# Peptides against a protein of PDB entry 3KDP, part 157

Target 1, 230 residues: chain A of PDB entry 3KDP
Amino acid sequence: PFLIFIIANIPLPLGTVTILCIDLGTDMVPAISLAYEQAESDIMKRQPRNPKTDKLVNEQLISMAYGQIGMIQALGGFFTYFVILAENGFLPIHLLGLRVNWDDRWINDVEDSYGQQWTYEQRKIVEFTCHTPFFVTIVVVQWADLVICKTRRNSVFQQGMKNKILIFGLFEETALAAFLSYCPGMGVALRMYPLKPTWWFCAFPYSLLIFVYDEVRKLIIRRRPGGWVE

## One batch from the design tools (peptide; made by RFdiffusion4, then SolubleMPNN)

Design b2_p22_8_s4 (from b2_p22_8, 18 letters changed)
Fold by OpenDDE base, seed 4:
Structure b2_p22_8_s4 (fold): chain B 230 residues (1-230), chain A 22 residues (1-22)
Amino acid sequence: as target 1 above (230 residues)
Amino acid sequence: DALEVLERLLKELLEKAEKLLN
């Protein structure tokens, strides 16, 4: 998100504090939970792999999968960001290159896509309105990510969800998102304004996308034991 | 194959996004 903020020169979609909340609050516990995930049922049944060739292939597949999932997560967040800004009169194309003027407190006549002028204060309200939904979107997308990361080959339906710590991580992440979204004072303290409940659903398509993508990936791996995913 | 699937799914999401923004 921050890289895209710099490259596209758009208004800040996600605050630094929110990023810290993701890294420490939503990523740490789930990551620990995954370390305690039960072994895949097929791992114990697999024939010994060639440690030289199969390790490299697996590392490449994991790296590729995580990279792709990360991109989908980012896209989910940005989607929510663009939707909110569009609802407030700023179309995505208009946001490109707008950051400099957006962040300038002395410019109080920044025009939206429809020619409406926005004061600095008004712009910051809209910006901070984006932070919470962006965060929540990432959290919701991470639900799918956590669920799929428990296995490399087996589908969620085959492996099941037996890790209580993982389940706890999902609840903790959700509770944190709810707290940051709805607790009074978070707008001032964390620049995270209250979230409309409907915005929680904006992330679901992306969660589903990650889920479907991973299931397809795993299906391909099962069908092609050679380990390369095209 | 996975890359193609991802590309397809991303395109579908983009199309949906465009419809939502319009």
Scores: peptide ipSAE 0.000, ipTM 0.172, DockQ to the pose 0.016; fails the geometry check
Fold by OpenDDE base, seed 5:
Structure b2_p22_8_s4 (fold): chain B 230 residues (1-230), chain A 22 residues (1-22)
Amino acid sequence: as target 1 above (230 residues)
Amino acid sequence: DALEVLERLLKELLEKAEKLLN
């Protein structure tokens, strides 16, 4: 998100505080939950792999977790961001290069896509209104991420959802998201204005996409062991 | 204050984490 902010010179889609909340608040419990996840049923049946191949598998896991899935998360967040700004009169094409004027507190006549002028205060309200939905989008997508990380090869339906710590992690991150979204004063304290409940659903297609993508990937791995998809 | 809120949240998370690890 920050790189796109710099390259496209768009208004800031996600604040530093929200980033910290993601890293510390939403990732910690899920990470712990994964430590207690039951070993994949096929891992114990496999012979010890060659140390060279094991390193490759780890690199692939890292690439999948931080690359492909991370990109889908970012896309989901940006989708929500652009929809909110569009509803407030700022079409995506108009946001390109707007950052300089957007962040200038001395300019109180920034025009939207329809010629409406926005004061600095009004613009910042809209910007901060985007922070919460972006954060929530990440949390909703993380539901899918956490679920798919339970296994390397097996389907979620095969492995099951028996890990109580995992379930707790899902509720914890959701509760944190709800707290940050709806607790009075969060707009002032964290620059996260309240989120309309309907915006929670904007991320669901992306969560589903990740889930489907991973299930298809795992299906391919099961059918073609040792393929490039692994 | 954002720092105070963050500190509170971190404390709560740490407590939860400790409960999970024990």
Scores: peptide ipSAE 0.000, ipTM 0.263, DockQ to the pose 0.477
Fold by OpenDDE base, seed 3:
Structure b2_p22_8_s4 (fold): chain B 230 residues (1-230), chain A 22 residues (1-22)
Amino acid sequence: as target 1 above (230 residues)
Amino acid sequence: DALEVLERLLKELLEKAEKLLN
């Protein structure tokens, strides 16, 4: 989110403190939970790996796969961001380069895509209205991301959901998201205004997309061992 | 609020970084 904020000079889609909450609050426990995941059922059936040749290629493929998932996750957040701004009169194309004027407290006549003038205070309300649903979108997408990271080859349906720590991680990140979204004072403290419950569902298509993507990837790996998707 | 101060500082750092890159 910050890279796009900087490069495209758009209004800040997600607050810095909120990003820290994601990194430390929602990602840490799930990441630790993966360390306690049960070994895949076929791990002992794998041939010994050549550490000199196979390691580098595999690390690159894994990094690319996680990079792709991360991009889908970011797209989900930005989709929610652009929808909210569009509903408030700011079309995506109009947001490009708008940051300088958007963040200037002395400019109180920033025009939206329909010629309506927005005061600094009004703009900040809209900006902060985007922060919460963006954050929640990230959390909802992380549900799928965490689940798919349990296994490298086996389907989630084959491996199952036996890791209690992972389940706790899912609960913790969801509870944190709910707390940050609905607790009084978060609008002032974290610049996260209250979220309508319906916005939780906006991320579901992206979570499903990640889930389907990874299941298809794993299916290909199972059918073509040693392929480029491994 | 300490969190608000931290956020402000991080934003300022980002703005400075942008100025250096441009």
Scores: peptide ipSAE 0.000, ipTM 0.229, DockQ to the pose 0.031
Fold by OpenDDE base, seed 2:
Structure b2_p22_8_s4 (fold): chain B 230 residues (1-230), chain A 22 residues (1-22)
Amino acid sequence: as target 1 above (230 residues)
Amino acid sequence: DALEVLERLLKELLEKAEKLLN
């Protein structure tokens, strides 16, 4: 989020404090929960051919998986961000390069994609309105990502939800998201305005898409072991 | 107020970073 903010010069999609809440509060518990996930049956049956090379490969695969999860979360958040801004009159193309004018308190006539002028206060309300849904979107995407990443080849339906720590992590993330979204004072303390319940569902199509994509990927891996999709 | 100050500092850092990337 921060890199895209710099590179694209767009309005800030997520506040720094909120990012810290994601990194420390949302990502940590799920990451710990994955460490306690039951080993995939097919992985456990494979004797390490070479402990040194196999360890390196596994570390690379784990690093890639965590990197991919973070990328998917960011994409989901940005999707929600662009949807909210588009609904308020700011199309994605118009947001490119707009940050300088957006953040200037002395410019009260920033035009949206339809020629409507926005005051600084109005722009900040819209910006802060994006923070909470962005955070919630990350949590909703994490529901899918955590479930699909517990296995490499087996379907979620085959492996099941046996890890109680993972289940607890999902509930904890949801509870934290609800707390940050609806607790009085969060708009002032974290610049997270209250979330309309409808925005919880904004990320669901995206999470479903990821889930379906991963299940299809795993199905292909099972049918073609050793393929490029692995 | 503290959050506003922090936001300001971060924006300044971002502007500097942007100049370095350009």
Scores: peptide ipSAE 0.000, ipTM 0.208, DockQ to the pose 0.027

## One batch from the design tools (peptide; made by RFdiffusion4, then SolubleMPNN)

Design b2_p23_1_s1 (from b2_p23_1, 18 letters changed)
Fold by OpenDDE base, seed 3:
Structure b2_p23_1_s1 (fold): chain B 230 residues (1-230), chain A 23 residues (1-23)
Amino acid sequence: as target 1 above (230 residues)
Amino acid sequence: DILEKLKKEFEELKKKLEELAKA
């Protein structure tokens, strides 16, 4: 998300503090939980890793976690961001290159797509209004991500939810999202204004998409062992 | 033991965030 902010010169969709909350709050417990996940039923039948030829981290896992799923998460967040800004009069095309004027406290007449002038304070309120929904969207999409990362080949329905640490991680990140969204003072301290409850559901289609995609992927792997999709 | 440790860390983090919010 921060890379797109720099490249497109759009208003900041996600604050630095919220990024830290994702990296340190929402990602750490899930990452630890995955380290303690029970072995997949078919993994125990595999030959031991060859320490001379096998990499420490599988490139396919990296590509899945940081490439594909990470991009879908970002798309979900940006979708929410653009919807909120559009509802406030800023169409996506108008946001391109607007950052310089947007962040200038001395410019109090930035026009939206409809010619309405916005003061610096008003612009920052709208910006900070986007931070919370973006963060929550990431968390909701991460639910699906965490669940699908438990296994390589088996469906979630086959492997089940046996890792109590993972379950705790899901509750932890959800509780953190709720806390940051609704706790008094977060608007001032963290630049995260309260979120309308309806916005929790805006990410659900993306979570479902990830879940369905991974289940289909795993189904293909089960039907065609050793395929390129594995 | 791991769950208890994680729970403790979470509660500590929550407490710190609450303190920041009151600030």
Scores: peptide ipSAE 0.000, ipTM 0.268, DockQ to the pose 0.818
Fold by OpenDDE base, seed 2:
Structure b2_p23_1_s1 (fold): chain B 230 residues (1-230), chain A 23 residues (1-23)
Amino acid sequence: as target 1 above (230 residues)
Amino acid sequence: DILEKLKKEFEELKKKLEELAKA
């Protein structure tokens, strides 16, 4: 997220502390839960052919999986960010290069995509309004990712929801999202304004899309073992 | 070890945030 902010010169979608909460908090419990579930489902059932090579392959697979999940989460967050800004008059193309003027408190006539002028205060309200939905979107996408990552090859319906740690992780991240979204003072502390409950559902179509995509991917892997989709 | 350290740092950050929220 921060790299895209620098490269594209768009308004900051997430505060630094919020990014740290995502990177260190929301991803940690899910990562642990997935590590335990993968060990149970895939690693422990495979006879170690070569402990050194199998460990290396597993570490690479885990690293790739987490890297891909992180990218998907970021895409989901940015989708919500762009939707909110578009609803407030700022189309994605118009946001490119806008950061310099956006962050300048002396410029009170920044135009949106429709020619409406925005004061510095109004712009910052919209920016901070994006932080909470972006975070919530990541959490909702993480629900899908956690469900998806239970198995490399099996459908979620085949593996089931037996991992208590995973279920606990889902509740913990949801509770954290609710806390950060609705607790008084979070707007000042984290620049996360309270979220309308309707915005929780903004990520659901995206999560469903990811779920469907992964089920299709897994179906292809089951039908064509050793394909490029693995 | 890294995960435990990160978890600890996160819990500390969470506590600080909760304190700030109560403040």
Scores: peptide ipSAE 0.005, ipTM 0.279, DockQ to the pose 0.279
Fold by OpenDDE base, seed 4:
Structure b2_p23_1_s1 (fold): chain B 230 residues (1-230), chain A 23 residues (1-23)
Amino acid sequence: as target 1 above (230 residues)
Amino acid sequence: DILEKLKKEFEELKKKLEELAKA
């Protein structure tokens, strides 16, 4: 997310504090939960293949899968960001290169895509309005990520959600997202303005995409054991 | 209330995915 902010020179979609809340607040409990996840039944039953080649392949494939999921997650956040800005008159194309003027407190006549002038304060309100939905989108996408990470080969529906710690992690992330989104003072402290409840659902298509992606991936692995997708 | 709604939506999505997986 931050790389796209730099490359595209768009208004900041997610504040540094919110990034820290994601990395430290939302990811920690899920990461712990995954560490305590029971070994997948098929992993325990599978005879060790060549440990040198299989380890390298597995590390590359895991890295690729997590990398792809991370890309989908980032796309989800940016989608929410662009939707909110578009609803406020800033189309995605107009945001490209706008950062310099957007962040300049002395420019109070930044035009949107429709010629409406925005003061610095108004722009910052819209920017901070984007921070919370971006964060919430990340959390909602992480639900799917955490669920799919439970299994490598088996469908989530075959393995089930038996890890109580994982379930707790999902609720903790959601509770944190709700707290940051709706607690008084978060707009000032974290630059996270309150969200309309409808914005929570903006991320669901991306969560679904992650689930579909992972189930398709796992299906391919099951049908083609030893393939490059493993 | 919001968390309950989100939970419900998530469960509905899960149910839809389960139906698709059985199909």
Scores: peptide ipSAE 0.000, ipTM 0.199, DockQ to the pose 0.023
Fold by OpenDDE base, seed 5:
Parts: sequence; structure tokens; C-alpha cells
Structure b2_p23_1_s1 (fold): chain B 230 residues (1-230), chain A 23 residues (1-23)
Amino acid sequence: as target 1 above (230 residues)
Amino acid sequence: DILEKLKKEFEELKKKLEELAKA
């Protein structure tokens, strides 16, 4: 997210505080839960592998899959960001290169795509209004990510939701998202303004996309063991 | 230890943000 912010010179879509909350608050417990996830039912049925070659290949494939999921997460966040700004009069094309004027406190007449002038304070309110939905979008997408990451090969429907720690992690990250989104004073303290409940649903298509992607990936792996998609 | 350190850093950041918001 931050790299796109720099390259495109758009208003900041995700604040540093929200990033910290994701990295430290939402990702840690789920990651621990995955470490304690029950082994895949087929692990013990796998043929002996060369530990030197196959381990390295597997690590690379895992990293690639997580990279792809991370891209889908980022796309979901940016989609939410652009929708909010568009609803406030800033079309995506107009945001390109706008950062310099956007962040200037002395410019109080920044025009939107429709010629409406925005004060510095108004612009910052809109910017901070994007931070919370972006964060929530990531959390909602992480629901799917965490569930699919329980297995490398088996379908979620086959493995099931047996890990109670994972379930706890999902509730924790959701509770944190709700707290940051709706607790009084978060707008001032964390630059996270209250989120309309409808914005929670904006991420659902991306969560579904992740599920479909992973199920297709796993299906390919099951049909073609040892393929590059594994 | 890492979690406590990160929590501390987060709280410090929060305090700084609150101070900036009051200014």
C-alpha cells in the first residue's frame, strides 16, 4: 500500500497506526493458530521426499501463494479507498499526483473531479475516513486467508474448522476492527473515523475471490501432484 | 517480550498522536 502511495502520489490510503494494528494485532494470533493447526490428513501418506530439494521448492511455492493472496488483499483495500474517495467527489484519475496539494496546509481550495473546493481540514477528514474502511477490508479478507491457509492441498470443506485457536483469532481481529472503527476518540487519537456498517460488506467479493482462488489452486495440486502451483 | 515492546511502542505512538491532535 505504501509503495503505491509513493508511486502514484495519491492521498494516503492507510495510516501507520492501521498498519501497525494489522501487523501486530490481527496477524499474530492467527499466525500462531496456524502453527498449531492439525496436520493435513495426507501428510503421513506422502511418499518419502528428498528433504534438501523438496523443502526449498515447497517454501518458494508457499511464498508465492501468500504473495498472490497479499495482492488480492491490497486490491480489496484500494478498491474500498477509491470508492470512498469517488463518493466524496474524487475520481481515481483525479487522485493521481494530487498528494502534494492534498497535504499542503496552506492550500484550501483543492478541487475535486466536479470542481468543488476542499479545505485542508475537509480533505484530511476524507483521508482519515478511508483509513478505517481500508483496515476493515483487510480484516475481512484475512478471514478468508486464514481459513484457506489451514491446508496446502485439502479443501476447507475436507479439513473443516477444527482449530479453536484460529476461531479465537478470527474473533479477536474482528473485535479489534470493531473497537478501532467505533470506539469514541479513535478519530482523534488514531485518525480512524467511524465506519458505516455497510463498508464491512465491500470486502466480501474479495474474500470470495480468495476462497475460489485457493480452492482452484488446491484442486490443481490434487490433480497434478508436484506441479509448480503447489 | 517482543509483544510487550510492540505494545509499548504502540502506546507511545498513540500518546504522540493525541498530543498532536491537541496541538
Scores: peptide ipSAE 0.005, ipTM 0.280, DockQ to the pose 0.117

Design b2_p23_1_s2 (from b2_p23_1, 17 letters changed)
Fold by OpenDDE base, seed 2:
Structure b2_p23_1_s2 (fold): chain B 230 residues (1-230), chain A 23 residues (1-23)
Amino acid sequence: as target 1 above (230 residues)
Amino acid sequence: DVLEELRKRFEKLREELRKLALS
């Protein structure tokens, strides 16, 4: 998020505190849950050919999986961010390069995509309004990510939901998201304003798309082992 | 306290990155 913020010079989509809550709070339990996930039957059946190379490959695969999850989460968050800003009159294209003027306290006439002028206070309210939905979107997308990352090749329907730690992680994330979104004082402490319940559903289409995409990917891998899709 | 310290460090890093981006 910060890299995109710097490169695109867009308004900050997610506060530093919120990022810390994601990295230290939201991601830890899911990461632990994935570590305890039972390996696919096919992985366990494969005798290690070379312990050194197989360990290295496994570490690379884990690193790639975590990197991919992070990218998917970021995409989901940015989707919600752009939707909220678009609903408030700021189209994505107009946000490019706007950061300098956006963050300037002395500029009170920043125009949106429709020519409406926004004061510094109004802009900051909109910015902070994005933080909570962005966070919630990360959690909702993470539900799908955790489910799809349980298996590399097998369908979720084949592997099942036997990992109690994963289930606990999902509930913990949801509870944390609800707490941060609705607990009084979070707006001041974390710059996370209360979220309308409807925004919880903003990420659902995205989560569904990721789920469907992954199931299709896995289906292709099963039908064409050794393909470029791996 | 640790979270506040981390927050301060991140804010500093953010400011440094902003300066770099403006440079």
Scores: peptide ipSAE 0.000, ipTM 0.267, DockQ to the pose 0.029
Fold by OpenDDE base, seed 4:
Structure b2_p23_1_s2 (fold): chain B 230 residues (1-230), chain A 23 residues (1-23)
Amino acid sequence: as target 1 above (230 residues)
Amino acid sequence: DVLEELRKRFEKLREELRKLALS
């Protein structure tokens, strides 16, 4: 997200606080939950493959898969960001190169896509209105990511939701997102303004996309064991 | 200060969750 902010020179879509909340609040519990995940039913049945070639291939494939999922997560966050700004009069095309003027406290006449002028304070309200939904979008997309990451080959439907720690992690992430979104004072303290409940649903298509992507990937792996997708 | 306090709260939460995971 930060790279796109710099490259496209758009208003900051995700604040430092929200990044910290993701890193500290949403990534740790999933990592712990995965460490205690029961072995996939087929992993225990697999004989040790050639340790030199298969380790490198697996690391590359895992890295690629997680990289792709991470890109989908980022796209989900940016989608929510662009929707909010568009609803406030700033179309995506108009945001390109706007950062310099957006962040300047002395410019109080930044125009939106419809010619309406925005003061610095008004712009910052809109910016901070984007931080919470972006964070929540990442959390909602991570629900799908966590669910799919518990298996390498088997479908989620085959493995089931047996890990109580994973379920607890999902609950904790959701509770944290709700707390940050609706607790009084978060707008002032964390620059995370309250979120309309409808914005939680903006991430669902991307969660579904990740889920479908992973199921298709796993289906390919099952049909072509030892393929480049594994 | 707020960020440090938030970090401390998250660290405590992580520790509690770790304890739960190890139970």
Scores: peptide ipSAE 0.000, ipTM 0.251, DockQ to the pose 0.051
Fold by OpenDDE base, seed 5:
Structure b2_p23_1_s2 (fold): chain B 230 residues (1-230), chain A 23 residues (1-23)
Amino acid sequence: as target 1 above (230 residues)
Amino acid sequence: DVLEELRKRFEKLREELRKLALS
């Protein structure tokens, strides 16, 4: 996300506080939940693997899957960002190269895609309005990520949601997102303006995409044991 | 494991973005 911000010279899509909340609030509990996850039913039934060959293959496969999911998460966040800005008159193509003028407090006549002029204050309000929805989008996408991470090969439908820590993590990150989004003063203190409830649903297609992707991946692994998709 | 790696990459990306945003 930040690389795109620099390369495309677009307005800041995600605030520092939001990033901090993602790192500390959203990612830490899931990581702990994975450490205490119940062993996958098929893993426990598997014969001992060759520690030399199977570790390397497993690490490579883990790396690829996490890279792909992270890309889907980033796309979800940017999608939300572009939708919000488009609703406020800034089409994606118009945002390219706009950062310099956007961040200049002395320019009070930045035009949107429809010729409307925006003051510095108005632009910053719109920018900060993007931070909270971006964060919430990440949280919602991470719901699917957490669920799919429970198992390596088994379907979520087979393994179920037995990890209490995972459930707690889902609750905690959702509660944090709600607190940051709706608590009075967060707009001033954290530059996280209140979120319209409709934005919680904006990320659902991406959560579904991750879920479907993982189920298809696991299905392929089950049909082709020892394949590169594992 | 692939999902875990994706998560790690996403976390790394988030951290990089965080550092950039703090800068």
Scores: peptide ipSAE 0.000, ipTM 0.279, DockQ to the pose 0.048; fails the geometry check
Fold by OpenDDE base, seed 3:
Structure b2_p23_1_s2 (fold): chain B 230 residues (1-230), chain A 23 residues (1-23)
Amino acid sequence: as target 1 above (230 residues)
Amino acid sequence: DVLEELRKRFEKLREELRKLALS
């Protein structure tokens, strides 16, 4: 999100503090929980065919899979961001290159896509209104991500939810999201304004997309064991 | 810069944990 902010020169979709909350707050416990997940019975029973090549291929496949999931997460967040800004009069095309004027507190006549002038304070309110739903979108999408990361080959329906630490991690990240979204003072302290409850559901299609993507991937792996799709 | 470095270290740790879980 921050890279796109710099490259596209759009208003900041996600604050630095919010990024830290995602990386250190929401991802830490779930990531640790994965280390305690029981290995799939079929992974540990198979020796690598070629220790040098198979390790490299596996690392590349893992990197690609997580990269793709990360892109879907980012797309979900940006979708929410663009919807909120569009509802406030800023169409996505108009946001390109607008950052310089947007962040200048001495410019109080920045026009939206409809010719309405916005003060610096008004612009920052709209910007900070985007931070919370972006964060919540990432959390909701991450639910699916964390669940699918439990297994390499088996479906979630086959493996089940055996890791209690993962369940705790899902609860913790959800509780943190609720705290940051609804606790008084977060708008001033973290630049995260309160979120309408309806915005929690905006991310669900993306969570479903990740889930479907992974189930299809795993289905392909099951049908073609030892394929490069692992 | 400190926060960015901390983030990078955490991401590396997360990736190692994920690799361990998938091995």
Scores: peptide ipSAE 0.000, ipTM 0.223, DockQ to the pose 0.029

